# Peptides against a protein of PDB entry 3S8F, part 148

Target 1, 157 residues: chain A of PDB entry 3S8F
Amino acid sequence: VLTLFVAVPSLMTAFTVAASLEFAGRLRGGRGLFGWIRALPWDNPAFVAPVLGLLGFIPGGAGGIVNASFTLDYVVHNTAWVPGHFHLQVASLVTLTAMGSLYWLLPNLTGKPISDAQRRLGLAVVWLWFLGMMIMAVGLHWAGLLNVPRRAYIAQV
Target 2, 166 residues: chain B of PDB entry 3S8F
Amino acid sequence: DEHKAHKAILAYEKGWLAFSLAMLFVFIALIAYTLATHTAGVIPAGKLERVDPTTVRQEGPWADPAQAVVQTGPNQYTVYVLAFAFGYQPNPIEVPQGAEIVFKITSPDVIHGFHVEGTNINVEVLPGEVSTVRYTFKRPGEYRIICNQYCGLGHQNMFGTIVVKE

## One batch from the design tools (peptide; made by RFdiffusion4, then SolubleMPNN)

Design b2_p17_7_s2 (from b2_p17_7, 7 letters changed)
Fold by OpenDDE base, seed 4:
Structure b2_p17_7_s2 (fold): chain B 157 residues (1-157), chain C 166 residues (1-166), chain A 17 residues (1-17)
Amino acid sequence: as target 1 above (157 residues)
Amino acid sequence: as target 2 above (166 residues)
Amino acid sequence: MAEEMFNLVYALLLERS
């Protein structure tokens, strides 16, 4: 019970961040239930990268609650599920946030804005990274639910 | 301003809460499905039991592999298993089909895993602690035990076998 | 919370043994 209580502030933080994005999108002219998404600055890799990280972090966070549950962890512990969770949390959110931060930080440190070509390349990198991570994460979670063990070169399934 | 922004953010929190809970529900549902199909919804749990890893090989129920399988009732057995670098004992573990098996697993050296393929038996094995798992094998045959916790240079080759007899 | 959700979901599923 106390362990799962950690999920409460985490979820609250996630909701606040998401709500902030919605607010920002609406300030930028987005309307309707989903129009605010389109209004966000999707042409800026410094923005796109951490947002994609957040998208990956949502299922990862849900998995965190699962992994912290006594009964649910019994099913997934030391299966491929665990590295799936890690790749969503670290290789998705943290890594993409770092990438996004660099796209903001480097121009500010050098005083030179990134070129349009660099911007487009950056967008391609973060989107491809996200796509690859999602495919891998889904596969790992799926395999984990099929009892594919972690840290083993063989499996029944 | 910040105040108006805060109020606007609060207005959207319920929606995002619902979404997050829905996602959580989906993942829990998938795990619940796994439990229902592979373990009949039974998750073994017990109190923490401790043992001295420095003497577990010399004395006590884990000391003699030939005495590791103990019948505790008409269709009930306790199996005292050691996970060590790099294997399991007894090996093979022989148990009858349809009997309730209580595995008492510990380690004399480092942390290991105890993952039985074809079952939902999957526990950490810590030196100084006894892992308890209750399971009934419905199908006869051989079940491979895999170490899924890194335990050293021979980790990848650490396997055991459970033989379920008719 | 997760445990409660698990129990709810499990109750809606067909138990297989």
Scores: peptide ipSAE 0.006, ipTM 0.748, DockQ to the pose 0.154
Fold by OpenDDE base, seed 1:
Structure b2_p17_7_s2 (fold): chain B 157 residues (1-157), chain C 166 residues (1-166), chain A 17 residues (1-17)
Amino acid sequence: as target 1 above (157 residues)
Amino acid sequence: as target 2 above (166 residues)
Amino acid sequence: MAEEMFNLVYALLLERS
């Protein structure tokens, strides 16, 4: 149980980022409990991508705590649950952050801003990626709870 | 104004950190509660038992598949299973329905998995270590053993069978 | 919710035979 304290630095980082988002949203005119969320620049794929990654990281992080727990890991270890966890952490957070970084970095490096069409396409790509990852992750976690084995092409369900 | 901004940021950070800590404690509490109230079906880890993977095929209880199933008491058996590249022995493993089976599983080569479909048996098998799992098959039939740990080129084809007799 | 989920997992996996 005490191994759960390994999550402290990660949680601190995650929620510090959340704090920064709230602050930014409020600076942009957002008010109230949720108004700051709407005030964030959701029209910018460079912003949306990593934020969606963070959203995927939340259940993934919770799953990490589960995976690190002796009693709960007994249930989920070497099942499809584990790949589900990985896809939330790597294919969602890390990948979307990288994608978002490119949407920011390339225009700055080339000195050429992205067109409106490119921006819209970028938003579509990022959102579709996120949606696909969430579907897959939920499916893998569900399969894992049904005792579908990891690293096998067969399953009893 | 910079000072005010700094204070504001700190306030938000403190709030979110508090939330973070609260969530951590909730997780710990939930796990503790689960451990306290739902332990009946959990097989706790036993004492670490070691074997020499280089000789396990030559001597000892794993050496002869024909002698792998040992009756240790009334309606109690110990089954010595080898997980190897790429299969299990004995194969099939034949055990009676309703008997308490203690599986002693080890590997002579690399790490393997031992996942029995239709059961809660799911352990990793490490060379040099003995994995012990206790289980009672309530239903007769065939149960497939699946390797769920990558072990080489033939990993995907590494299967075994447990036959539970009436 | 956590308890319910755990009970479901227990029923599905831990009591399998």
Scores: peptide ipSAE 0.018, ipTM 0.779, DockQ to the pose 0.315
Fold by OpenDDE base, seed 5:
Order: C-alpha cells, then structure tokens, then sequence
Structure b2_p17_7_s2 (fold): chain B 157 residues (1-157), chain C 166 residues (1-166), chain A 17 residues (1-17)
C-alpha cells in the first residue's frame, strides 16, 4: 500500500524531470520526437551521471511495483531479485546522482574548473559504473527468477 | 519571453504527466487483474495462527520430531516443522510423492527462512506465528531447505532436507 | 497492452514448479 502510494509522486517527479530534459534539449536545437535527447549535454559528467541513474531507476521502479504486488512478490521475495532491485535504486540512481552532483559541486566550491582530461575521465567513470550496475542488476534479477535465494551462498542453479 | 518559456515548459510537462498517469493506471490495473484472477506461483496458505515460542519445543505438535508428520487423509499429510538456530526438525522430513503436504512451520527463537530448493516454497518463519504452506511434490528425491533470512552466526550453515519417497 | 504485459510477466515470473 505504501509503495503504491509513493509510486505516484515518484513517477510525477521522474517525468517532470523528463519534461525539463525535453525542454532543454529542444532549446539546444533538438527536433522531433527523440531528437532532443541527442541535443542534451552528454559531454558533461554532471549531467550524464544522474540521467544514467534515472535510466536505471526505471526498471528498478517497475521492480518496486512487482515487489509490492501480493502475487508477484511471492515469486521474487527473498531471492536474488531483491538485491537486484536494490542495486538499481541505490547503487545506480542514488550513487550516480551523488557522483553527478560532485562533478558540479566541487568545481564550484573550489573555484577551479575541471580540465578536459578530468571531464573525460569523469565520463568514463560514470558510464563504466552504469554498465557494471546494469550487468549486475540483470544477473541478479535473472538469478532471482531462477529461484536463487537471497542471503545464501548456495543455490540449486 | 518568460511567459512564452513558461507555456512551453507546461506543454512538455502536460505531455509527460499524461503519459506517466496512463502508465500508472496500466500498472495498477495489471496488479488488480493479477490479484483477482491468477494464483499461479502462489502457494496457498492457511489463516494466521499463533503459538507460544517458549513452549513449542516442550509440548504440542512440534515437540516430538518423530510425530511431526501426520497423515490427515489418504493422500494428505501435515508436517509440523521447527526452524531454529541453526537447523530444521524433523530432519530429514520424509513425505510420499504425490501427496498434498501442509507444512506448519514455526520458530522457537528468532526469525528464519524456509526456502525449499526446486519448489515454490519460500516463507519467513516468525517466532509466535505458524506459517502454513501447501505443496505437492511431483518428483521423488531430496529437496534442500535453505534459510534465506539472516538468523545469526550459523545462518549460512542452516540447512534441512525433505525426502520425497515413491 | 495490459494483457500483453500481464502475459509477459506471467511467463517470466509465475510459471514456476
């Protein structure tokens, strides 16, 4: 009940952000239904990180609804599915948002802009992190569907 | 300029919010439909039952592992299982193939898990409560019981066995 | 759409022995 209740404001927030991104992309010259995405500043790790986090949060959010469903939870509860969901929500969205925030905050606090090399390194870090999280999340969800238990070092499969 | 920008933002916001609301209703409808019409993958459980965890080892149906398996019908059994730190009793649990087994599981100490490999049986066991799970083993053999809820130092070694006989 | 989503979820999650 509580999960479904918070799903409403969460979705509203997420898609409000999406609306802002679309607006920004169109201001930057993006056209068409999806052209605005390409126009976004993908060269800025402070932007890329939280956006990747949001992308990871989408399947995680869907998983949250699954976990909140009586019938569906019976399948996934206390399996590897749960930590998979957790890593999408915390290790992806929260962590990447924090990383992105730091890429913006530290230069502003120190008064020293990041170098081009640092920018590129930052992009590499956030993309690699995202990739790793997606691999792990997919693996954990898959394992969960195969009835691999949570909090156990042994499994039938 | 400010007014124009504001209107533009609102236009995109309206579109995305409409989409989000539509998807939300789809998901809610999906959940409702699932709850109303489908029980596949769900193990039927009994009503909530309480027990005194301080006496469950001493008296009652869980007290004697030798009497834990009770035939309640020609092809129906009730198995009274204790999950404790750190194991299960009886161990092994012996049941016949093809019979409807009603597991009544409780704990004398802390919260444990009862996850039977190769089955859909997966419940948490709370002291003071009886977890009721119904299952029919179609294949003979050994099924391992795994504790999937952290219960202390011996958690990782807490295993049981269900032996399904032909 | 709902039916398709349901069928997909059912096939992936609920058909377990």
Amino acid sequence: as target 1 above (157 residues)
Amino acid sequence: as target 2 above (166 residues)
Amino acid sequence: MAEEMFNLVYALLLERS
Scores: peptide ipSAE 0.007, ipTM 0.741, DockQ to the pose 0.302
Fold by OpenDDE base, seed 2:
Structure b2_p17_7_s2 (fold): chain B 157 residues (1-157), chain C 166 residues (1-166), chain A 17 residues (1-17)
Amino acid sequence: as target 1 above (157 residues)
Amino acid sequence: as target 2 above (166 residues)
Amino acid sequence: MAEEMFNLVYALLLERS
């Protein structure tokens, strides 16, 4: 009940962020329905990280509704599905947002900008992290649907 | 220009809010569709039954593992199962193939899981409550019971067996 | 509200299935 209650406000917040991104992209010269996306600063890990986190949060959020549904929970509860959901929400959104925040915070705290090498390395780390998380999350959700239990080191499947 | 900026932001927000509402309906529809077409994994919940976890081992239907399997009708059985730290009783649970089995599961100590591999049986077992699961084993053989709820240091080794006989 | 919407959609789908 609580999850479903917060689902609507959360969606509103998420799409407000998306609206802000569209506005920012258009200010940067992006045009058309999707051109604003390309205009966003994809060369900055401080930007890319939280955006990738948001992308991972979309299926995770949908999964949250599933997990909160009594009927569907009978299928997914205490299976690998649940940690799959966690990895999308915590290890993707929260972690990537934290990573992105550090790429912004550290230069400001030290007064020293990051080098180009550090920037490129940061981009690589963020993208690889996201890729790994998506692979793992998809695998865990799939395993969960196949009734692989969580908190068990062995399974029939 | 602040006014212009605010108007622009508002326009984008309106568009995205409309999209958000549409997506909300799509998600709900997809979930509903999945439930409507894939209900085989849903285990109906029975009536809430309470039991005293402090006495469940000494008296009542869970007290004697040898009497845990009760025939309640033609090709119908009730199995009284205890999930405890760290195992299940009776172990093994012996039931006939093709019979309708009603599992009545409770715990004398802490919360456990009751996950039967190869089946859709997957419930949490709470002390003081009786979990009821109805299932018919169509295939003979051994089915492993796994605890999928952390219950202590021996959690990972907490297994049981259901033997389905022809 | 989300739960009510879900139930409504689910009921409609069940009635048609």
Scores: peptide ipSAE 0.000, ipTM 0.721, DockQ to the pose 0.075

Design b2_p17_7_s3 (from b2_p17_7, 6 letters changed)
Fold by OpenDDE base, seed 2:
Structure b2_p17_7_s3 (fold): chain B 157 residues (1-157), chain C 166 residues (1-166), chain A 17 residues (1-17)
Amino acid sequence: as target 1 above (157 residues)
Amino acid sequence: as target 2 above (166 residues)
Amino acid sequence: MIEEEFNLVYALLLERS
């Protein structure tokens, strides 16, 4: 009940963020239906990280609705599906947002900008993290649909 | 210009909100499609049933593992299962192939899981509440019961067996 | 924890394949 209640406001918020990104991209010179995306600062890990987190949150959010649905939850409940959902929500969105925030916070806190090497390393870390999360999440969801239980070290599938 | 910026933002928000609504309907449609075209497994059936977890081991249908399997009709059985720290009783559970089995599962201690491998039986077991699952084993053999709800230090080794006989 | 779950799911999937 709570999840379904929060679902609509969350979607509205998510798409409002998307609108903000479009506006920002267009301010940066992006044009057309998708040109604004390319205009966003993809060279900044402080930007890339939370955006990738948001991308991971999309399937995770959809999964939340599934998990909150009585009939569908019976299929996925206490299976590897649930950890898959968590890793999209927590290990992707929350963690990547935290990582991005750190890339913003530390330079401002220390008064020292990050070096180009640190920036490139940060981008690599963020993208690799996202890739790993997507692989693991897909695997966990797949395993869950195959009735692999969570909190168990063995399964017959 | 603040006014121009606000109008621009509003325009983008309107577009994205429209898209969001469309996507919402798509998601609902996908869920509906899934429900309409696919089975949701074995849904727990029966009315709410409560038991006293402090006495369930001492009296009632769960008290004697030897009496746990009860024939209730032609090719119909009720199996009274206890999930406890850390195992299941009876163990093994012996049932005939092709029979309609009603599992009535409860716990004397903490919350456990009742996940029968090779089947879609997967329910949580709460102390004081009876979980009811109806299933028919079509294939003979051994089916392992695993606990998929953390229940303590021995959780990982909490297993049971259902033996389906021809 | 993440690594453990990752390894577990991959192992299970490999067993199935």
Scores: peptide ipSAE 0.016, ipTM 0.738, DockQ to the pose 0.050
Fold by OpenDDE base, seed 3:
Structure b2_p17_7_s3 (fold): chain B 157 residues (1-157), chain C 166 residues (1-166), chain A 17 residues (1-17)
Amino acid sequence: as target 1 above (157 residues)
Amino acid sequence: as target 2 above (166 residues)
Amino acid sequence: MIEEEFNLVYALLLERS
């Protein structure tokens, strides 16, 4: 139980980010319990990408607690569960954040805004990336729970 | 006004922080529940046992595959298994159905995996250390051993077999 | 048999590389 207190700083950080998003949404005119979400700039891939990364990071973070738990780690260790966790943490959050950063950085570096076509393409890219990552991650976690081994091309399910 | 904005942000942060703490306890409770109800059959970690990987092939209980299966009781066996690049010995491992099997697994070279399909046996095998796994095979037949730790170019073909006899 | 399979896959990997 005491070991799980390691999650406290992480949770504090995560929900602080959530608080900032709520504030931003309400500042943009969103009202109610969920109206602030709709008010966020979902038409900007520089915003959408890291937010989708955060969404993927939630189950990944939960998995991190599982992986850090001695008894539970024994169940999932070296199964497909582990790469599922990594794809949520690295290939989703980190990668999408990097993508979002580029969508912000390049226009600022060049001094030219992205075209509408580029914006739409960017949105398509990050959403498709997120969708693919979620499908793969769910599949890997599911396979892991079915005791499918990691680093093996064959499994008896 | 920046002051008003700051105060508002602080209020939202406090609310979300309270929620985060609540969720922490929920997660702890869920983990505790899961452990209490679903930990049957989990193999606990044993004592650290060391072996010299440079001599394990020449001397000791792992040296002769023909002597790898040792009966330690009326219905108990110890099996000394080597995981190496790229295979297992003995291969096949022959054990009786219903007997309590203690696997003593080590490696003479690099880190390998020991994953037995159809079972919850899944351990890493480190050179210089002995992995101990206890299991009772209830069903006769063949169980495939899979290396789930990358160990070289032949990793993907590194398989073994446990034959459970009626 | 493992050795034979290793040789085969190794050869295939060399060709693909």
Scores: peptide ipSAE 0.005, ipTM 0.757, DockQ to the pose 0.016
Fold by OpenDDE base, seed 4:
Structure b2_p17_7_s3 (fold): chain B 157 residues (1-157), chain C 166 residues (1-166), chain A 17 residues (1-17)
Amino acid sequence: as target 1 above (157 residues)
Amino acid sequence: as target 2 above (166 residues)
Amino acid sequence: MIEEEFNLVYALLLERS
């Protein structure tokens, strides 16, 4: 019960970040309930990468609640579910945020802006990374629910 | 102006806070759904039982594999299982079909896993602690035990078998 | 099913080495 209550401040923190995105989008001219999303700088990999990380973090966070639940963890613990969770939390949010940070940091450190070609390549990289990570994560979670064990080369299914 | 921007962000936080609360209930609902569909009949956790891993092989209920299966009542058994580097004892574990089996599992060396395919039995095995799992095998046959917790160089080959007899 | 996938990936890795 107490573990589930930990989800409250976590969700509050997560969606506080979303509030900053809404503000940014509206400053950029976005209007309406969802128009601010379109107004965000989706042409900048330094922005897109961490946002995609946040999107991947949503199902990962939900899974975190499951993993932290005593009764539910009994079902998913040490199954493929757990690696699925990690890939969303670490390989999606953390990794994409790191990649996005580099797209901002390196130009500032070198004093040389990234070329348009580099920008487009960066966008392709982060989107493909996100897509691949989502496919893998869904697969791992699905396998976990089918009771495929973690850290084993053999499985019933 | 950073200060003005901060105040503006706070205005949006009210809405997102409400949304956050809504999502909390969505997640609770999803948890409830998962419990209903995947965890029906979950056995409540018992009290923590401790053992000395340095002597568990020499004395006590885990010491003799030939006496590992103990009938505790009509159609009720307790099975004392050791998970060790790298296997299980006894192996195979022989139990009757339809009987209520209480597995008491511990380790003399390092942390292992005890995952029985075809069942919901999946627990970690810690030296010094006894993992207790209750299960009734409805179908006869062989059930493979898999170690799903890394335990060393032989981890990938650490398997056991439960034989359920008619 | 997962075991088959593992075997496939493992075989591919062996071919690469």
Scores: peptide ipSAE 0.000, ipTM 0.762, DockQ to the pose 0.024; fails the geometry check
Fold by OpenDDE base, seed 1:
Order: sequence, then C-alpha cells, then structure tokens
Structure b2_p17_7_s3 (fold): chain B 157 residues (1-157), chain C 166 residues (1-166), chain A 17 residues (1-17)
Amino acid sequence: as target 1 above (157 residues)
Amino acid sequence: as target 2 above (166 residues)
Amino acid sequence: MIEEEFNLVYALLLERS
C-alpha cells in the first residue's frame, strides 16, 4: 500500500496542470463544469498536442500504480499490458509534448509564424496520432489482461 | 488584486488536489477490493532461494534433466527447470494431471522468462535465484512455455513444452 | 501561437487581479 504513495507527487503535478488549464479556460470566458474546456485554444497544435498527451497520461498513470503493485503486477507483468503502459507514457505524453513544442519552437526560431494550412495540418497530425495511440494502447492493455506475453511473436489467445 | 488572483488560483489547485487525493483513495480501494475478492489465483512470493549459476549445470537438482521431475509426496511433484539461452530443460516437462507441481526455475546464464500458456504461470528467471511456482494442471495436454524476457539473439525462438498426462 | 495565447491569459489574469 505504501508503494501507492509514490503516485502522490505525480498526481499533484498533473492536477495542478489541470487546475491551470481550468483557470485559463475560465479566464477565456468558459463557464460551468465543462465550458472552460471549450474555451481553451483548441485551434493551436502547440496547445492541443501536449494536452492530448496529458489525457493519455491519465490512464497511463493509473497503470503505473497497477504495475507498481505487488499483487496486481503479478497479473500484468511481462504481458502486452506493459508496452501498452509505455506507449501511453512515452509515445503519448512525451512525444505529443515534443510535437507541440515544435509548433512553438520552429516559428520562434525562424521568426515566421506558421500558416493557417500548416496549423490545420498540425491539428490533424496530433489528433490522428492521439487517436492511433489510444487505439493501440487499449488494444495492448486488453491483450495483456488476456495474458498475451510481451516480447513474443505468438500467443495462445 | 494580486492577492485575489493568487487566492483564485489556489482555490482551483486545492480543488484539484482534493480530486487527486480522492483518486488515490479510489485506487487503494480498488486494489484492496481486488485482493479481498480475487486472491485464489495469486501465487505469493516465497522465500528467496539462491544458487550458483556457474555450477548449477554440473551439480545439484538441475544438473540432470532426466531427474528433473521429483515426486515429493502423494500427487505432489517438484520440477527443476533450467531456462537458458535458448531453451528450457527438461523439454518436454512431463507431469501428471491433477498433481500439485512445484516448479523450481533458475538460469545458468542470463535473465529469462517463464510464461506458460493457458495458465497464470508467469515469472522472470534470474541467474543466481530460484523462482518457485506452484500449480496444478486440471486439463491434460501440451502447454507451451514462452520466454517473455529478452535474452539475446535467439530469444524469439526460445520455447518449451509441458506435457500433462492423464 | 501558444505564446500569444499565454500573453492573453496573462493579461486577463492581471486584469482580474
């Protein structure tokens, strides 16, 4: 049970970010439980990408608790569950954050803003990436729960 | 002014922190519930047993695959299994249906996996340590052993078989 | 682009404060 307390700092960080997003959304005119979400700049891939990464990180974080649990890890260890967890944490959060950072960094480095076409393309890319990642992650976690081993090209299931 | 803004931010942070704590308790509760209701299939870790990986092939219970299956009691067996690059010994492992099997698994070389399809047997095998797994096969047939820990160039072909006899 | 949004939010925050 004490192992679960390792999640506290991460949760605090994650939800502090969420708090900042809520505050920002409300400053932008959003109201109510969900209105602040709509008020966020969803037309900016530099914003959307890392936020989608954070969203993917949520189930990944929950999975981290599972993986760190002695009893639950017995079920999921060295199954497809584990790479599913990795793809949420690295290929979603880290990668999408990097992608989003590029949409901020390149315009600043070049001194040229991205075109509207580039912006729209960027949005499409990050959303498609997120969607694909979620499908893959869900599939891997599901397979893991069915005891499909990792690092093996064959499985009984 | 700045104080008001600060208070507002803190209010949101407090709310989300409360949510964080609530989620933490939910996770703990879920784990507790799972442990309370689904313990039948969980094999707890036993006492850590160590061996010398450099001599395990030459002496001891793992040295002779022909003597790897040892009857320890009525309907009880201990099977001494080596996971090595790249296979398992003995192969096949022959055990009777319905018997309580204690697998004692170790490695003479590198870390391997021991994943038995159709079962919940899934352990890592470390050189110098003995993994102990207790299982009773209810159905006769062949059960494939899969290495699910990368162990080298031949990892993908590292398989074994457990034959459960009627 | 994100910097512009940040500036906007920051400005609004200052206004609220």
Scores: peptide ipSAE 0.005, ipTM 0.766, DockQ to the pose 0.013

